# Ledger of designs, part 142: peptides against a protein of PDB entry 6FRK

Target 1, 411 residues: chain A of PDB entry 6FRK
Amino acid sequence: NEEVLNAMLKEVCTALLEADVNIKLVKQLRENVKSAIDLEEMASGLNKRKMIQHAVFKELVKLVDPGVKAWTPTKGKQNVIMFVGLQGSGKTTTCSKLAYYYQRKGWKTCLICADTFRAGAFDQLKQNATKARIPFYGSYTEMDPVIIASEGVEKFKNENFEIIIVDTSGRHKQEDSLFEEMLQVANAIQPDNIVYVMDASIGQACEAQAKAFKDKVDVASVIVTKLDGHAKGGGALSAVAATKSPIIFIGTGEHIDDFEPFKTQPFISKLLGMGDIEGLIDKVNELKLDDNEALIEKLKHGQFTLRDMYEQFQNIMKMGPFSQILGMIPGFGTDFMSKGNEQESMARLKKLMTIMDSMNDQELDSTDGAKVFSKQPGRIQRVARGSGVSTRDVQELLTQYTKFAQMVKKM

## One batch from the design tools (peptide; made by RFdiffusion4, then SolubleMPNN)

Design b2_p18_2_s1 (from b2_p18_2, 12 letters changed)
Fold by OpenDDE base, seed 4:
Structure b2_p18_2_s1 (fold): chain B 411 residues (1-411), chain A 18 residues (1-18)
Amino acid sequence: as target 1 above (411 residues)
Amino acid sequence: DLLKELTELYLKLQDILN
């Protein structure tokens, strides 16, 4: 039994190392799992594999829990959030994602670019902020990040902003000058939260980098980026261990919406290759797909309208990128949809919705929408003109709807 | 086909929720 346990633990340890989990943490996990497994319970005919998986899961959950409550912004207060991290960590993009996240939640959010080191940092932030309609501050002439950060924070405090995000300079290497600059900025603006942004793709270097930041600045939160790549996220465990700070969000792509609150169980499940069933359930619940009992009942009766399709497209668009949703389903790899196909797919969905926005209630609520259009071809031309698309695009939508409605009738 | 993929996803989501 001990040999079997050791063999299974060796496989798990190998998989965790291949997932970029730090060697020290893997060793600690191995010993903790061994100590948590009752060998007598293993003898009783319990599924040894399930028991080991459960023990591993529990110990991984403990490794992700720093024992410190995550900082959360206070509504109606001015919350200053300072971002720190290496150049290329996705820090600037993550600032915009976090700002957009809070803006969508109804927070008065703004961005400050205190990155004076990187040429075009302010232009990049300005571009992202403008695209998301987020207020921003920065300078093309001021070279002192302390001045920019202080002036920007003061400005946005005076304007009663609730979320004030400060992006700082990143360096390619851990340089003392970077840490001194971060300390000076932190002392000047007195942030309510310091967020360390870490690239998950750096693998085993996560611990050393996270520690170097924590040893110099009071990191209170971690955001892990580039979890849409080949990085399995094991570096996140290293960041938590080194910073003793919770992961608050994860970046799951390059789009501004490719950003979600960190959830422990889904993350560990994904790390173990079990999929993200809980995150899928939560995304489905956030969509109020509970009102889908009526839709499911309609679908069971073989009724499917263009309005029902529109509502489903809205739901899918709210779920975010389709590849991420698929990557949450067990057995669907993240590589199932190439990144290029996803933006194109979302653009296609948005185009289809724009076509349907030009339809009338009779067309949308018909149980045979395609037949309504086929009987009166002038409707296709009206919708095409109203949506700024070709008659062919409307016909393609109707063809797709017909295929979908036929699938629903076969269910 | 995007719709096929979406349908398959929707069905899988339903199977998971149920």
Scores: peptide ipSAE 0.014, ipTM 0.426, DockQ to the pose 0.026
Fold by OpenDDE base, seed 5:
Structure b2_p18_2_s1 (fold): chain B 411 residues (1-411), chain A 18 residues (1-18)
Amino acid sequence: as target 1 above (411 residues)
Amino acid sequence: DLLKELTELYLKLQDILN
């Protein structure tokens, strides 16, 4: 029994190390799990695997909980949120995502660019803010981030903004000058919350970096970015341990809406490769896929039209990146689709939809759409001309449809 | 049931797109 426990714990420890969980945390978890498992209950024929998984899950939940309540903005007040983090962490993009998140919830939000170090930082923030219709402040001439931050915060306070987000300079290295600048900005604007933005892909370096920020500035919240990539997010546990600050949001992609409140249970489930069934259910419910009862009934009857395929492509596009959906399914890792394949797949879907937009109702609603086109080749030429594609592209779509319709008939 | 069916559908779609 002890040998089986040790073997299973070794597999879990290996998987956690491969997920970029810090070696010290993995050792501590192993000891805590061993202490929490009653070996006598394991002898009684209970599912040893489920017991160990539950114990591991419970200890990981404790590791991601700093025991500190997350800061939340107060409605009708002016809430100043300062962002800190390394260059390339996704800090500037995350500022825009957070501003957009609160704007969609009916908060009066704004953005301040106090990054004077990076050439084009203000232009990048301005582009993101303009696309999202978020008010912004910055300077092309002022080089002191303290002046820009102070003027911007004062301006937006006077205009009764509720969420005032300040983006600061990021650097590649832990330079004393970066931390001094962050302290000067923090002292000048007196933020209600300091958010550390961490890239999940930096792996084992997460602890040392997060600690260096916490030792210099009063980090109260963590945002983890790039959880759509190869990073399983084990570095997030290291950031919580080092900062003693809760994760408040996660960045799940490149889009402005690829941003969600942090949920402990889904995150730990994903880290363990159990998937995010709850997040998948929430995403399905947000899409009102209940209107797909008619589609599910058709699929159960082995009926599948080009219109049904079009509606499925629309649903996939609404659900966001395919890798994120797959990463929510138990047993499918985030690595199943490389980022390059995802954008290409979405572009392919859009192209296929554009071809179908040039089809008529008789073609779209036919139970054998491929046969309609095969009997009258002039339809392929019409659709190709209407969509601006080759006749070959239309034939490829019909071939894909035929493959899919055959799979539906086997369901 | 619905989620399982959708999951299977998405997997099949992925295999077609790849």
Scores: peptide ipSAE 0.014, ipTM 0.428, DockQ to the pose 0.114
Fold by OpenDDE base, seed 2:
Structure b2_p18_2_s1 (fold): chain B 411 residues (1-411), chain A 18 residues (1-18)
Amino acid sequence: as target 1 above (411 residues)
Amino acid sequence: DLLKELTELYLKLQDILN
């Protein structure tokens, strides 16, 4: 029994190391799991694999929970949020994502660029903020980040902003000068929350980096970025352990919407390759699947229209990146669709929807849409002209629809 | 065929959600 346990723990430890979990944490986890497993209960014929997996899951959940409640902004108050992190961590992008997240929730949100070190930092922030319609502040001439941060915070406080996000300079290395600058900015603006932004792809370096920030600046929250890549997020455990601060959000891509509140259970499930069934259910429920019950009922009756296909494409587009959806399904890795294939896939879906936007209700609501078009070929030409596509593109859509409708009839 | 893949995925998603 002990040999079997040790072999299984070795496999789990290997998988955790391959997921960028810090070697010290993996060793500690192994000891904690060994101590939590009653060898007598393993003798009772319980699935030893499930027991070990559950023990590992439970100990990983504890490692992600710092035992400290996450800071939350107060509605109707001025909340100053300072961002810190290394260059290339995705800090500036994450500032915009967080601002957009709160703006979409009806918060009066703004952005301040206090990155004076990187040429074009303010232009990048301005571009992102303008695209999202978020108010911003920065300077092209002021070189002191303390002055910019102070003036920006004062300006937006006077304008009764509720969420004031301050982006700071990143560095490639842990330099004392950077930490002194961050401390000076923090002392000047007196932030309600300091957010450390960490790149999930830095692997074993996460602990040392996160600790260096926490030792110099009072980090109270962590955001983990680049969880859309090969990084399974094991570095996030190291950041929590080092900072003793909760993960509040995760970045799951390059788009401004590729940002979500952190959930412990789904994250650990994904880390272990179990998928995120709960997050899938939540995303599907957010799509107001009341319309999908009607679709499921139609599908059960073997009925499928071009309108039903259009509504499904809308739902898929609302679910966000298809790679993220696949990555939530157990056994489908995030790598199944390259980022290039995803944008192309979304562009193809949008093209198909644009073709269907040029169809009439009789064409859309027909249980045999392809037959309607085959009986009156002039409809194909009308739709092609209306959508700015070739007649071939419309025929390809109808061919795809026909294949789909035939599959639904066989279900 | 992207539509086939989307369909198969959607069906799998439905099977997971039901």
Scores: peptide ipSAE 0.013, ipTM 0.424, DockQ to the pose 0.027
Fold by OpenDDE base, seed 3:
Structure b2_p18_2_s1 (fold): chain B 411 residues (1-411), chain A 18 residues (1-18)
Amino acid sequence: as target 1 above (411 residues)
Amino acid sequence: DLLKELTELYLKLQDILN
């Protein structure tokens, strides 16, 4: 029994290391799991795998809990949020995402560009802010980030802004000059929250990087970016351990909407390959699929049209990268869609939608769309010509639709 | 259960896209 436990723990430890979990944390977790598992309960015929998974899950939940309550902005107060992080971490993009998040929640939000080091930093922030209709401040002539940050914070305080986000300079490496600049800015503006932005794709380097920032600046919150990539998010555990600060948000893509509040349970479930069912539900609910009640009602009645399939493809495309959605389903690991397969899958969806764009309302709204085309084969040729595809491609779509509609009728 | 139905829907869509 102990040999079997040690073998299973070795597999779990290997998987956690492959998920970018820090080796020290994996070692500690292994010891804690061994101490928490009753070997006598494992002998009684209980599912050993489920017991180990549950013990691992509980220990991972403890590792992402810093024991400190996350800072939250106060409504009607002027909340100053300072961003810190390396260049390429997604810091500037994340400032815009956070500003947009609070704006959509009805907060009076603004952005300040205090990055004087990078040429075009202010133009990039201005472009992002303008697209999102977020007020912004910065300078083309002032080179002192302390002056820009102070003037911008004062301006937006006087204008009664509730969320004042300050983007600072990044560097390619941990540099003493960067940390001194960050400290000077923090001392001048006295932020209510300092947010460290970390790229999840740096893997085992997460601990050392997060520690270097926390040792210089009083980081109170963490945002993890690039969780849409091959990064399994294990570096987030290292960031929490090093900063002793909670993860407040995650970045799940390049779009301004690819940003969500951090949830511990779904994140650990995803890290263990159990899926993120709660995140899938939340994402489905956020899409304000008001039209989904009508679709769900149709599905319950065994009705499914080509239009209903088209609307589902639109919803999938709105949910973001298909790999993210699949990665939320239990048993579909993040590795199930290589980056190449995602673009190909989206191209396939777009091709199918283009075929359906060449269909008429009678074809789209028929409860037996395949039968409409089978009765009048000239429709297939019309749709093929209209969409610039082969008649075979249209027949393949209709075959797929028929399989799907038959499955809906069995629900 | 809506979640079961959605999961089955996504599994089916995946089989279509593969």
Scores: peptide ipSAE 0.011, ipTM 0.421, DockQ to the pose 0.096

Design b2_p18_2_s2 (from b2_p18_2, 12 letters changed)
Fold by OpenDDE base, seed 3:
Structure b2_p18_2_s2 (fold): chain B 411 residues (1-411), chain A 18 residues (1-18)
Amino acid sequence: as target 1 above (411 residues)
Amino acid sequence: DKLKELTKLYLEYMKILE
């Protein structure tokens, strides 16, 4: 029994290391799991695998809990949020995502660009802020980030803004000059929250990077970015351990909406490859289900049209990257689709939708769309010409539709 | 049940797009 336990723990430890969990944390987790497992209960015929998975899950939940309550903004107050992090961490994009998140919730939100080091930083922030309709402040002429941050914070305080987000300079590496600038800005504006932004894709370097920031500035919150990629998020555990600060949000893509509040249980479930059923439900619910109810009723009746297929393709595109959706399904790891296959799949989906955009209502709303085209082959040629594709591409779409319609009839 | 049906449908879409 001990040999079996050790073999299973070795497999789990390997999987956690492959998920970018820090080696020290994996070692500690292994010791804690061994101490929590009753070997006598394992002998009684209980599913040893489930018992170990449950013990591992409990220990991982403890590792993402810093024991400190996350800071939350106070309604009707002026809340100053300072962002810190390296260049390429997604810091500037995350400032815009957080601003947009609070704006959508009815908070009076603004952005300040205190990055004077990077050429075009203010233009990039201005573009993002304007696109999201978020008020912004910055300078093309002032080179002192302390002056810009102070003036911007004062301006937006006087205008009774509730959420004041300050983006600071990043660097490609940890530099003393960056940390001194961050301290000077923090001392001048007296932020209510300092947010460290970390790229999850840096793997085992997460601990050292997060520690370097926490040792220099009073980081109170963490945001983890690039969880849409191959990063399994194990670096998030390292960030919590190093900063002793909670993860408040995660970035799940490049779009302004690819941003969600951090949830411990779904995150750990995903990290273990157990899927994120809760996150899948939340995403499905955020997709205004009113359109999905009509579809589900049609599916129950074994009716499936080309329009229904088009609407499903739109829903899939609204859900975001396919890899993220598949990664929420139990047994489908985040690695099931390579990034290359996802872009190709989305391009294929868009091509199919472009073909359907050249179809008429009679073709789209027919319960046997393939039969409509088979009876009048001239329709295939019309659609092919209208969409700029071959007649073969239209026939392939109709073949795919027929396969789907047959599957729906079996449901 | 609705989620299970949507998940099955999505998986079948992905198999055909491969």
Scores: peptide ipSAE 0.023, ipTM 0.495, DockQ to the pose 0.106
Fold by OpenDDE base, seed 4:
Structure b2_p18_2_s2 (fold): chain B 411 residues (1-411), chain A 18 residues (1-18)
Amino acid sequence: as target 1 above (411 residues)
Amino acid sequence: DKLKELTKLYLEYMKILE
């Protein structure tokens, strides 16, 4: 029994190491799991694998819990949030994502670019902020980040902004000068929250990086970025351990809305390759897919129209990137769609919807839309002209519809 | 059951969009 336990723990430890979990944390987890498993209960014929998985899951949940409540902004107050992190961590993009997140929730939000080191930092922030209609502050002439941060914070406090996000300079390396600058900025603006932004793709370096920041500045929150890539997020555990600060959000892509509140259980489930069923349920619920009872009923009867397909494409577009949803399904890895394929897939969906926007109600509501078009080829030409696409593109859509309708009939 | 159906539907759409 101990040999079996050790073998299974070795497999789990290997998988955690492959997920970029720090070797020290993996060792500690192994010891904690061994201490938590009742060998007598394992002897009783319970599914040893499930018991070990459950024990591992529980210990991982503890590792992402710093025992400190996450800071939350106070409504009607001026909340200053300072971002810190290395260059390339996604810090600047994450500032915009967080600002957009709060703005969408009805907070009066603004952005300050105190990154004077990186050429074009202010232009990048300005571009992102302008696209999201977020007020911003920065300078093309002032080189002191303390002055920019102080002036920007004062300006936006005077204008009664509720969320004031300050993006600071990153460096390519952990340099003392960076930490001194961050400390000077923090002392000048007195932030209510300091957010450390970490790139999940740096793997085993997460601990040392997170520790270096925490040792110099009072990091109170962590945001993990680039969880849309090959990074399984094991570095997040290292960040929590080193900073003793909660993960508050995760970045899940390049879009401004590829940003979500951190949830412990879904994250650990994903880390273990179990999928994110809760996140899938939440996304499904957010889509108000309860109105899909009528669709589910139609699907049960093997009925599927072009309109039904259009509505599903709208739902898919609302769900966000396909890779994220696939990554929520147990057994589907994040690698199933490369980043390039997502934008192409979304563009393809939009194109298909544009074609369908040129269809009439008879075509959209037909239980055999492809047959309607096959009987009257002039309809294809009309739709093609109306949507500005080739007749081939319309035929491809009809082929896809037919393929799907056939699958629905087999359900 | 509803979630399973939606997941299947989504996977099927993904296969079509590939």
Scores: peptide ipSAE 0.023, ipTM 0.504, DockQ to the pose 0.135
Fold by OpenDDE base, seed 5:
Structure b2_p18_2_s2 (fold): chain B 411 residues (1-411), chain A 18 residues (1-18)
Amino acid sequence: as target 1 above (411 residues)
Amino acid sequence: DKLKELTKLYLEYMKILE
């Protein structure tokens, strides 16, 4: 029984190390699990594997819980949120994601670019903010981040903004000058929350980086980015341990909506390769997939129209990053979809939908839409002109439709 | 089961869009 326990714990420890969990945490977890497992209960014929998995799961949940309540913004108040983190951590992108999250929740949200070090930082923030219709502040001429942050915070306080997000300079190295600048900004604006943004892909370096930030600035919250990558997120445990601060959100992709509140149970389940069945159920329920029964029934009958394809594209677009959905299914690795292909595919889907928006009901509802267009080439030219695309783009859509309709007939 | 079907369908769309 002890040999079986040790073998299973070795397997779990290996998997956690492969998930970028810090070696010290893995060792501690192993000892805690050994201490929590009653060997006598293991003898009673209970599924030893399930008991060990449950014990491991409980210990991982404890590692993610710093025992500190997460800061939450107060409605009707001015909440200043300062972002800190290294360059390349996804900090600037995460500022926009958080702003967009709160805006979608009905908060009066704004962004301040206090990154004077990186050339084009303000242009990048401005571009992201404009796309999301988020008010922003920054300067092209002011080089003091304290002045920019102070002026921006004052401006947006006077305009009764509820969520004021301040992006700071990220540097490639832990430089004392960076930390001093962060402290000066923090002292000037008196943030209600300081958010450390960490890249999950840094792996074993997560602990040292998170500690360096916590030792210099009063980090109260953590956001972990790039959890859609090869990184299984074990570095998040190191960040919590080092900062003693809760993870409040995770970045799960490159899109502005690839951002979700941190949930402990789903995260640990995913870390262990158990999938996220709860998150999958929640996403399925959010999609109102009840309307897809009619579609599935049509597909079973081998009927597939351009309208049915359009509706499916809408559903796919509502699902968001499919890599996230696949990553929630037990046995589908996070690597099943290459990141680059998903964004390009979504852009292609949106283009195809725009072409279909220029089609008429006769074209959309035909059981053989491709034949309708082949019989009357003037329809292709009309649709191309209406959607602002080439006739070749319309022909490509029809070719894709035909391929898909043939696949549906084989299902 | 419905989710598997949707997943399969999406994967087939992705292959067509590649």
Scores: peptide ipSAE 0.023, ipTM 0.487, DockQ to the pose 0.158
Fold by OpenDDE base, seed 2:
Structure b2_p18_2_s2 (fold): chain B 411 residues (1-411), chain A 18 residues (1-18)
Amino acid sequence: as target 1 above (411 residues)
Amino acid sequence: DKLKELTKLYLEYMKILE
């Protein structure tokens, strides 16, 4: 029994290490799980595997909980949020994502660029803010980030903004000069919250980075970025442990909408490879897939048209990045699709849809679309001309449709 | 059940697109 326990714990520890969880945290978790199981085995006669999984899950929940309540903005008040983090952490993008999140929630939100070190920082922020229709402040001439931050905060306070986000300079390395600049900015603007932005893809470096920031700046919140398939998220545990601050949001991609409030349970479930069934259900419900009842009935009868395929491609396009959806499915690892494969897959879907946009209703609504085209090859040429593609591309679409229709008949 | 069917369908679509 002890050998089985030790073997299972070894497997879990290996998986956590492969997920970029810090070795010290994994060791502590292993010790805590052992202590918890030794106490529970005496009581419950439960399936040992479930008990171990539950114990591991509980201890991971504790590791993600710093025991500190997350700061929340107060409605109708001025809330100053200062962002800190290394260059390449996704800090500037995350400022825009957070601003957009609050704006969509009906908060009067603005952005300040206090990054004077990086050439084009203000242009980048301005571009992102303009695309999202978020008010912004910055300077092309002022080189002191303290002056820019102070002037921007004062301006937006006077204009009764509720959420005032200040982006600061990042560096490639941890430098004392960077931390001193951050302290000077923080002292000048007196932020209500300081958010540390961390890249999850840096693996074992997460602890050292997060600690260096916490030791110099009063970090009160953490945002973890680049949780889009490649990073297993174990670095997030290291950030919480080092900063003793809660994760408030996660970045799940490059789009401004690829941003969500941090949820402990789904995150740990994903980290353990258990999937996120709740998040998948929520995502499916958000898609208003009730319109798919008619499709499901057709599929049950083995009917599948080109229009049905088009509608499915539209639904897939609405789901967003495939890696995120697949990462929600139990047994599918987050690494199932690389970012490159997602964009290429979406481009392929869009190309196929563009070809189908040149088809007529008779072609789209036929129960055997491939046969309609095979009987009248002139249809292929018409569709090819209409969509600006080769006749080969249309034939490839029809071949794919035929494969799908055959799969539907086997369902 | 609907979720499983949609998931299966999605996975099959993805396999054809790979």
Scores: peptide ipSAE 0.020, ipTM 0.461, DockQ to the pose 0.114; fails the geometry check

